# Designs tried in a protein design run: peptides against a protein of PDB entry 3V4O. Part 81

Target 1, 234 residues: chain A of PDB entry 3V4O
Amino acid sequence: DQPLAKDKVALLIGNMNYREHPKLKAPLVDVYELTNLLRQLDFKVVSLLDLTEYEMRNAVDEFLLLLDKGVYGLLYYAGHGYENFGNSFMVPVDAPNPYRSENCLCVQNILKLMQEKETGLNVFLLDMCRKRNDYDDTIPILDALKVTANIVFGYATCQGAEAFEIQHSGLANGIFMKFLKDRLLEDKKITVLLDEVAEDMGKCHLTKGKQALEIRSSLSEKRALTDPIQGTEY

## One batch from the design tools (peptide; made by RFdiffusion4, then SolubleMPNN)

Design b2_p16_4_s1 (from b2_p16_4, 7 letters changed)
Fold by OpenDDE base, seed 5:
Structure b2_p16_4_s1 (fold): chain B 234 residues (1-234), chain A 16 residues (1-16)
Amino acid sequence: as target 1 above (234 residues)
Amino acid sequence: MEELQSFDPRLGEKIP
């Protein structure tokens, strides 16, 4: 009864060199580290940095082409972002100041498209702020999601809060990735794995009362990132 | 000393 993936595909996006917003540093290292870990888990990984709106949309389109029935899909994003009415928006490097929803990519829209592919697992790891964007007054009207019971969100921070990076001796890592990387290779249900990461973050004096991992899931099966690919021998 | 930089452009903090 071992769960099997038809294939495992990941898209990693790190935006740091914004044109009209403060620059970040952590996404570079975080994307690199996550890439290496996911490859050890036999994911096909596409890692991209500093994407414009056009490039981000193209990357997502190409990612979706690799998805099919039973495929595990993972989307990681590190960069500026916001959350309005429960919808997460990833900010491209060429976004104007201020940015609005039409300038950004909505994660829930991507989820909808992934559901249409009948994926086996949908994992979103979002290392971005979740504060409301007061300059965006649009209420997104999204189509109802299908009941697929295979969705996991790992938010680097709680609703309405900020995500942080740590700068030490010129190097910077996101707080979320600092703890995620230590657990990612464990053979555990993905929600259990993320729960342990949340506990690790909670024990850190740097993040207490400042940043807390939020897990949002609808996952009815014991799915893990370590699940073998169907038809392969390991 | 570690410096925390918020992904929100409005905030940054230094931690000793």
Scores: peptide ipSAE 0.246, ipTM 0.686, DockQ to the pose 0.301
Fold by OpenDDE base, seed 3:
Structure b2_p16_4_s1 (fold): chain B 234 residues (1-234), chain A 16 residues (1-16)
Amino acid sequence: as target 1 above (234 residues)
Amino acid sequence: MEELQSFDPRLGEKIP
């Protein structure tokens, strides 16, 4: 019994040209590569670079409008970020220095909104640091999440750790995307796929002991990014 | 000389 998606929608955000923080390079290539791969998987993909807070919030709102019952939603973010009290915060390019939660987008809030849409699958691929932001002691009050058993988090790094890009003479790539792209098209349960990516990343001598993929999931069904869209003939 | 750039704006690391 092949799981079906009502539709498949992805929002990809790559922030690199920060105004008040060090610039990054990897998000440019990473978003591009992931866009091409997800389109091959019949995702409707919106890819955006260098978003301000306002633009990011608008992009998320538009993304949510495309979600509905049974829709696969994928959010990818590459850029600066932090994690406080288990909440992941994506940093817009116009964020102040230092930034606080009110300047950033909380991933768990987005998840809550996705759950309200009764999505078939919620995938978050977060290529950002997960270190505590010492400049923000705010404890966000978040609404309780529903038990939907359709959630997958792929953290590019472990809790409290950093994500990295490799700087070469040319364009840089994030470590996470470097390995993710090689397996993304595989017809496997998304958690299994990410687990294999984690193993591949673990073999990289360059980042050994520096960055490791963390998978956090509540996925009770064998759902894959390759799942066909309902009503389509394959 | 390769460089690891952290997505933490405070850090960067050079790889020999």
Scores: peptide ipSAE 0.260, ipTM 0.695, DockQ to the pose 0.340
Fold by OpenDDE base, seed 2:
Structure b2_p16_4_s1 (fold): chain B 234 residues (1-234), chain A 16 residues (1-16)
Amino acid sequence: as target 1 above (234 residues)
Amino acid sequence: MEELQSFDPRLGEKIP
């Protein structure tokens, strides 16, 4: 039986023009390309660039309002970030230097809130570094997640490692998006799709030994981004 | 010229 989504909603955030941190370039193109692809997959896509902490929190809140039972939720983030004790933190453009967890958005907290919506699928595509932030020694105590078996993390890089962008003639593309975009429209289980992306990325000589895709999933069903929306006819 | 830039603010390099 073909899995069905009640709806498909994506929030894409690309942070580039940081006030107190080095500027990035890839998120602009990456968000644009991903937006186009996800719309072809019938996602309702909200794409935002250069969000302050306040704006990011509001965007996430609005995103959560669009989620409900059986809805596919996808969060993509490209920008500065860090990982402390298994928790991923997205850095707003107005974050201070140095930034701490209270200045950032915790992805696992967002996941918890998504689970409360009883979503059909939760996909996180995190194109950010996963190095520890030594300026943040806070050990977060997060609420236990529900066992929903519908969670997929695509980390652009390995734990403790960095994510990179390639710049050429003023244009930049993230390494992760460079390979993701070639396969995103394939009708495959999302974890299988990401595994293929990982293999493609692994062949890139530029990032050998520097960046590798990590897939972390608890997905008990063959869910794909191509899954049709319930009530729609194709 | 191509450059590889890390999302880590501390790192970045030119592609040889």
Scores: peptide ipSAE 0.257, ipTM 0.694, DockQ to the pose 0.298
Fold by OpenDDE base, seed 1:
Structure b2_p16_4_s1 (fold): chain B 234 residues (1-234), chain A 16 residues (1-16)
Amino acid sequence: as target 1 above (234 residues)
Amino acid sequence: MEELQSFDPRLGEKIP
């Protein structure tokens, strides 16, 4: 049986022009490339760059309004970030130095809200570092997640490690996006697709021993980004 | 020379 999406919605956030932190370059190109690819997959894509905390929270709220039962939701983030106690935090461009969890957006909180919408698929592609933030000792108490068996995390790097962008000849691209873009349009279960991306990334001599894709999934159905939208004729 | 920049604000590397 071919899985169907009621709709497909993606929020892409690329933060690069930080006020109190080093600027990045890759998020601009990465968001652009991913936008084009997801649109080819019939996603409704909202792409935003350089968001403040307030703007990021608003963007997430608006994104959640587009989600409903059976909708495929995809959140992509490229920028500074950290991971504390298994929780991923996206850093807004106006975050202080140092930043704390209260200044950032917790991905797991967003996931909880997505689950409440009874989405058909929840995909998180996080192109950020996953090193612990030693300046934040706060242990967040998060609500327990539901068992929905429709969650996929693609971490650009492994736990406690760094994500990188590569620049040559004036062009910059995130390592994750460099390999993801080559396979994103393939009609494969999303976890299988990401596994292939992981293998491709593993062959890159520049990031050997530095960056490796981590896939975390509870996806129990053969769902792909290429799945057709219900009620649409192709 | 290629530049490898970490998304960790504390790190960055240049590769010849």
Scores: peptide ipSAE 0.236, ipTM 0.692, DockQ to the pose 0.327

Design b2_p16_4_s2 (from b2_p16_4, 8 letters changed)
Fold by OpenDDE base, seed 1:
Structure b2_p16_4_s2 (fold): chain B 234 residues (1-234), chain A 16 residues (1-16)
Amino acid sequence: as target 1 above (234 residues)
Amino acid sequence: ELKLQSFDPKLGEKIP
């Protein structure tokens, strides 16, 4: 009765060294830690750092080529970002200041393309701010999404809020990854797992009232990141 | 010492 994945593929992007925006530190360690964990879960992981717009678009295109019917797709992003009208935008390192939607990658557009692949599971983990970009007055008209009950969004922060990193002795970790890494290997429905992460984050004295995980999902099956790959014996 | 840093891009501010 356990769901099976045809394959499991993850694209991890961490942008830190922005040309026209404040530098970040956490994405480096966060991408590294998540890479190691997802590989333990038998994901095929592509991890990239400090991508330009061109490189990000290429990475997404290559990622999509690895997706097919029944494949689990996971996209993780850590870096600058914003959310306008419910659409999430990932900011490349070469984005201008201020940036607009045309300079960024829209997550919902990626989701649409993933749906066309008939994936078994679509997971988006977005470790970025979700504040509105007032410099972007464009209202994106996106193609209608298909009704697929296999989508999970893990937003590191609430709508309109900021994401944070903890700095200590020159090192930095994102708050989201700090708690996600402790539970990621658990054999639980992904939404249940994220809910527990949310509770853990809520108990953090450093971020109480500052950052809270938001989960948005239409997942109708008990799919977990630990689900076996079809044709393999565990 | 532990400190929090926001991912806020500080749009409109130029970075040296």
Scores: peptide ipSAE 0.368, ipTM 0.865, DockQ to the pose 0.733
Fold by OpenDDE base, seed 4:
Structure b2_p16_4_s2 (fold): chain B 234 residues (1-234), chain A 16 residues (1-16)
Amino acid sequence: as target 1 above (234 residues)
Amino acid sequence: ELKLQSFDPKLGEKIP
């Protein structure tokens, strides 16, 4: 039986031009390439670059308004970030140095809100570092999550590790996107697809021992990004 | 030819 999506919505955020932190290059190209691919998959895509805290929170709010029962939601983030106590934090471009959790957006909080929408699939693709932020000792108190079995996290790197971009001839791509883009259009369960991406990344001699894809999932159905939208011809 | 750049925010580094 072919799973169906009520709709497919993606929010892509690429932060590069930080005010108080080193600038990045890869998010520009990575967001662009991912946008084109997801549109081919009939996703409704909102792509945004260099968002302040206020703008990021607004973007997430608007994204959540597009979610409903059975909708596939995908959040992609490329930029600075950190992970404390299993919580992932996306860093806005206007974040202070040093920044704390109150200056950032917690991905797990977004997941909670997505669950309230009764989405059909929740995919998080996080192309950021996962190092501990020693300047932030806050332990977020998260509400209990529902058991929805429709959650997939694709971390560009391992816990406590860094994510990298490759620069060549003035161009830059994140390692994660470099390999993800080659398989994203495949009609496969999303966790299987990401596993293949992980194997491809593992063959990259440049990042061997430095960066590895981590998949964290609770997905009980064979859901793919290629799944057709209900009420459409396919 | 190819170089790697970390996404590390480098919390202790100030932008000039």
Scores: peptide ipSAE 0.306, ipTM 0.735, DockQ to the pose 0.744
Fold by OpenDDE base, seed 3:
Structure b2_p16_4_s2 (fold): chain B 234 residues (1-234), chain A 16 residues (1-16)
Amino acid sequence: as target 1 above (234 residues)
Amino acid sequence: ELKLQSFDPKLGEKIP
């Protein structure tokens, strides 16, 4: 039997116009295209661009409130980021230079909160131009994550953390979105779908050896973004 | 309707 979702909700964030950091371009097109695709999959989508720290925190908090038992949640972020000591951070557009962990949103903390929900499926996709932040040596103290089988994490990163955009259809997409959009509507287990995206990225001469997709998942059920919705919508 | 939309910090810049 095909699994059912109680509801489908997505929060998409694309940060481009940084105040004190290099500006990006790809997130605009990427968020737009992903929005349209997810709507075709019957997701309720909130798409936001160029969020400040305050705005990002509020958006994430509100998104988390929508997650509950049986709900499919998808959080996508494109923008600057960094990773220190196993912790990943999303950088708001108003982050100072240099930015520190206190100015950013910790991905692992959000994942922890997502795991507290008995969601049917949680997908977290990061497309960050990131480097090691040498100006921040803080190690966040996080509680242990719960062992769940409903979280899928995709992290698209470039070797050397260089921003790399590919022009597609007259517009420049991020590399991850270029390959993701071609498969997103397929009726496949989400981990299988992402694995195929990773393979496509590896086979392409433009991206081979330049960018990779890291996938982390404990998903044991055949959950797909195409799964139909049951019950009442929010 | 999503509650998130009611508290959208950048509703005016939201992608339609």
Scores: peptide ipSAE 0.015, ipTM 0.529, DockQ to the pose 0.026
Fold by OpenDDE base, seed 2:
Structure b2_p16_4_s2 (fold): chain B 234 residues (1-234), chain A 16 residues (1-16)
Amino acid sequence: as target 1 above (234 residues)
Amino acid sequence: ELKLQSFDPKLGEKIP
């Protein structure tokens, strides 16, 4: 009696060509690889690169329109970011330097909106730094989240820490994606899958003591990315 | 040869 998804929708955002911040390389390849994998899992995938604030907000809005009761929603972000008071902020490519929360997209706000859609599963894969933004002292007032027990956060790094990419011969992959891609297709509960990714990443000597995967979840059901879509033949 | 690059936005630092 395997859980079923009403549908599976993913929004992948990779920001690398920042105007006022250091450029990144990994998001290009990471988004590409993740796109291919998620499509193999029958996700409807929207992959976007180098989004301005306006474009990011629009992309999220469009993503939310695809969500509905029982739908699996996955948001992947690779780029600059920060975390203030437990809130994760994704930085658009046109963000000023320094940037504040008003220039960025708050992941927890997106989660709230996803909950309103009564999704079957909410997965956030955040390949960004989680350091405090000292230039933003705004304390966001967020509405209380619903108790949906269907939330999974995969943070590429620990609270207050940095995420990294590995560059070799002009190519780059994020550390998180490097290990995630090897297990993403496994038919396992998403939290179990991420735990295994965490162990694999922990064996990377280059990032030992610098980056570690953090899993935050309230998932009461054995939901997997491999779960069949309701009404489809498998 | 592997190079580690941080995703740190390096807030407050302007790109020359």
Scores: peptide ipSAE 0.300, ipTM 0.732, DockQ to the pose 0.773

Design b2_p16_4_s3 (from b2_p16_4, 7 letters changed)
Fold by OpenDDE base, seed 3:
Structure b2_p16_4_s3 (fold): chain B 234 residues (1-234), chain A 16 residues (1-16)
Amino acid sequence: as target 1 above (234 residues)
Amino acid sequence: MEKLQSFDPKVGEKIP
């Protein structure tokens, strides 16, 4: 009994041309590659690059409007970020230096809003560093999440660690995307798929001891990105 | 030659 998605919607954000922080290169190619793959999986994909805080917030709001009961929602982010007290923060390109939580978008807050939509699946793929931002002393007061058992986090790196890109000949790919793209189209439970990606990444000699994929999930059903959309000719 | 570049935002360091 294959699960069905009411619809499949993805928001992909790649921030690289920061105004007051180091420039990145990988998000350009990574967003492009992931866009193509997700479209092959019948996702409705919105892909955006180099978003200001205002633009990021608007993009998330529009993304949430497309979510409803049974819809698969996927948020991908590549760029600068940090993690404080278990909360992940995506950094807009116009963020000040140093930035704080009020300058950034909290992923867990987005998750809360997604839960209110009664989505069928919530997937977060976060290709960013997870080091603590010592300049942010805000203690998040988050409401308790609902028990929806439909949440998957794919962190490009482990807690407190850095994410990397591989550069060669002026081009760059994130380590996470390098391995994710090879398996993303597989018809497997999303957590199983990511576990295989983790193993593949672990074989990379460049990032051994530097970057490791972390999977955090509460997924009680065998849901895959390949799940068909309800009412389609499947 | 392949090289690694960290996504480290280097918070607090001013970028010229």
Scores: peptide ipSAE 0.377, ipTM 0.862, DockQ to the pose 0.790
Fold by OpenDDE base, seed 1:
Structure b2_p16_4_s3 (fold): chain B 234 residues (1-234), chain A 16 residues (1-16)
Amino acid sequence: as target 1 above (234 residues)
Amino acid sequence: MEKLQSFDPKVGEKIP
């Protein structure tokens, strides 16, 4: 009784060239590598780099239009971010310094909209820092989420902690992607897969005590990124 | 040699 996806759609965003914040390097390579892997898994992948607030909101809107009942939706973000009161905020490249929630995209808001589409699976892979933004004193009042047992969050780091990239030979890779890419194609329940990634990351001497993968999920079905698309023959 | 770089946005610190 293999679960089937109606379709599989992914939006990958990598922000590096910030106007008012430190520039990053890893998102370029990480988005590229993840794009190639997800395409091998028959995802329809939209990969975008260095998005302004306006562009990010548009990209999310377009992504949501591709979602429907039973569709697997995956959102990957690599860039600057923060977490306030359990809400994750992705920072556009044109965000002011300091930025506030109104300048950023709230992941939980996106999740709410995805739930309205009755998706088969919602996966969020967030490669960003999760430190609190003390310059944002806004307490977000979000609409209550529906009880859906199809949500998986992969946080590259722990609450209140930083995410890192490894720079070598002029290039950089995120620690999260370094280990995720080695297992992403495995035919395993997504939460099991991420747990193995977490274990692999834990063996990295460079980030011991600095970065650890956090998995938050409510997934009642054995759904994997490798699940076939309904109506397709493999 | 590998160098570790943080994704810390350094909020509140102006970038020249």
Scores: peptide ipSAE 0.373, ipTM 0.860, DockQ to the pose 0.782
Fold by OpenDDE base, seed 4:
Structure b2_p16_4_s3 (fold): chain B 234 residues (1-234), chain A 16 residues (1-16)
Amino acid sequence: as target 1 above (234 residues)
Amino acid sequence: MEKLQSFDPKVGEKIP
């Protein structure tokens, strides 16, 4: 039996022009490429670049308003980030140097809010470093999560490791997006799709031993990004 | 030639 989505909504954020941190290049092209692909999959896509803390929080709030029971929600982030105690933090462009958790957006908090919406699928694609931020000693106390078995994390790199972009001829793409874009339109369970991307990325000699895709999932149904939207079958 | 660039935020370091 083919799973159906009530709707499909994606929020894509690419932060590049940081005020007090190194500037990035890849998020511009990566957000653009992913936007085009997700639209082909009938996602309603909101794509935003270079967001301040205030703007990022507003974007997430608006994204959550579009979520409801059975809706597929996808959050993609490319930019600076860190991971402390298993919590992923997205860094706004106006974050201070050094920054702390109160300056950033916690992905796991967003997941909790998505679960409250009774979404059909929650996908997080995080193209950021996962290094420990030693300037932040805060241990977030998160609310307990529900058992929804509809969660997929695609981390561009391993815990404690860095994510990279490839620069060539004035253009730059993240390593993760370079391989993800080739398979994103395939009609496969999302975890299977990401596993294939992981294998493709593993063949890249440039990032061998430096970057590897990590998949963290609890997905009990064969849900794919290609799943049709309810009411649009006829 | 392809060049790798890290997304490392280099927290605590001065940006030129």
Scores: peptide ipSAE 0.385, ipTM 0.866, DockQ to the pose 0.777
Fold by OpenDDE base, seed 5:
Structure b2_p16_4_s3 (fold): chain B 234 residues (1-234), chain A 16 residues (1-16)
Amino acid sequence: as target 1 above (234 residues)
Amino acid sequence: MEKLQSFDPKVGEKIP
C-alpha cells in the first residue's frame, strides 16, 4: 500500500552571519534551493536565515504546532554546530564564544517533541560540523525516546568530523546540498535516497577522506518525501 | 577555482 502523509511540513534554518563566530556563506543558497525543491514535493515550507536563540526557539515552537498525527516533519539546518555524546546542537547567530548547550538547540530534544505529536515521519538534515565542543562539559540526560520507527537522520558529515562548503566566484554551496539536490525529488524510500546521495558525495575528490554522509535511521515503513498527502489527488 | 571552507566554528578563538 502507498504510504500517505496527513500533511508535510518543513522548517529550514540557515545561519551564516554569526556575531562571535566565523561567518559562513553556503546556508543562504542551500536554504533557497532546498525550499524550492520541497515546495515541489508539496511541503509547507518555512525558511529562515540568521536566527538568534530566541528566534530559533520560536521557529521550532511554531513548527511543532503544525505537526500532528501522521504529518511528515522535516527539519533542515545549515550552520555552526557540534555533537556531544551523540546529541546534536544547532548554534544560533547570537551565541557567545565559547557557547554551551544552554545557548544552543538540541536536535534530539526537538525529536522528542515531534514524537509526542505522533508524526508519520521525522527527517533531520543537519549540515554542520559534528566535532565535540570541549567548552561544553554537560552530559545531557535526555528522556528515552519512544519507539516510533519513523526517524531518519542525514548528517552531512561523520561523527567527530567537519562539514565543508565550496566557494566559487563569491558564492558558496554546502557539499551536502550539492549532492542532495540532485536526488531529492526521486520517488524512493528516504533512506535509500540518502544512501545514493552518500555514494555521489563519496565520489567527490575535494572531500574524499574529509567529509562523508552518515545515515542514522529507524524507519520500518517505505516512507518517501514524494508520498502524497491524504485527501489530495497527487 | 573551487575553494573548500570548513564549517568549523573555531570555538574559543578570537574573531578577527
Scores: peptide ipSAE 0.360, ipTM 0.851, DockQ to the pose 0.780

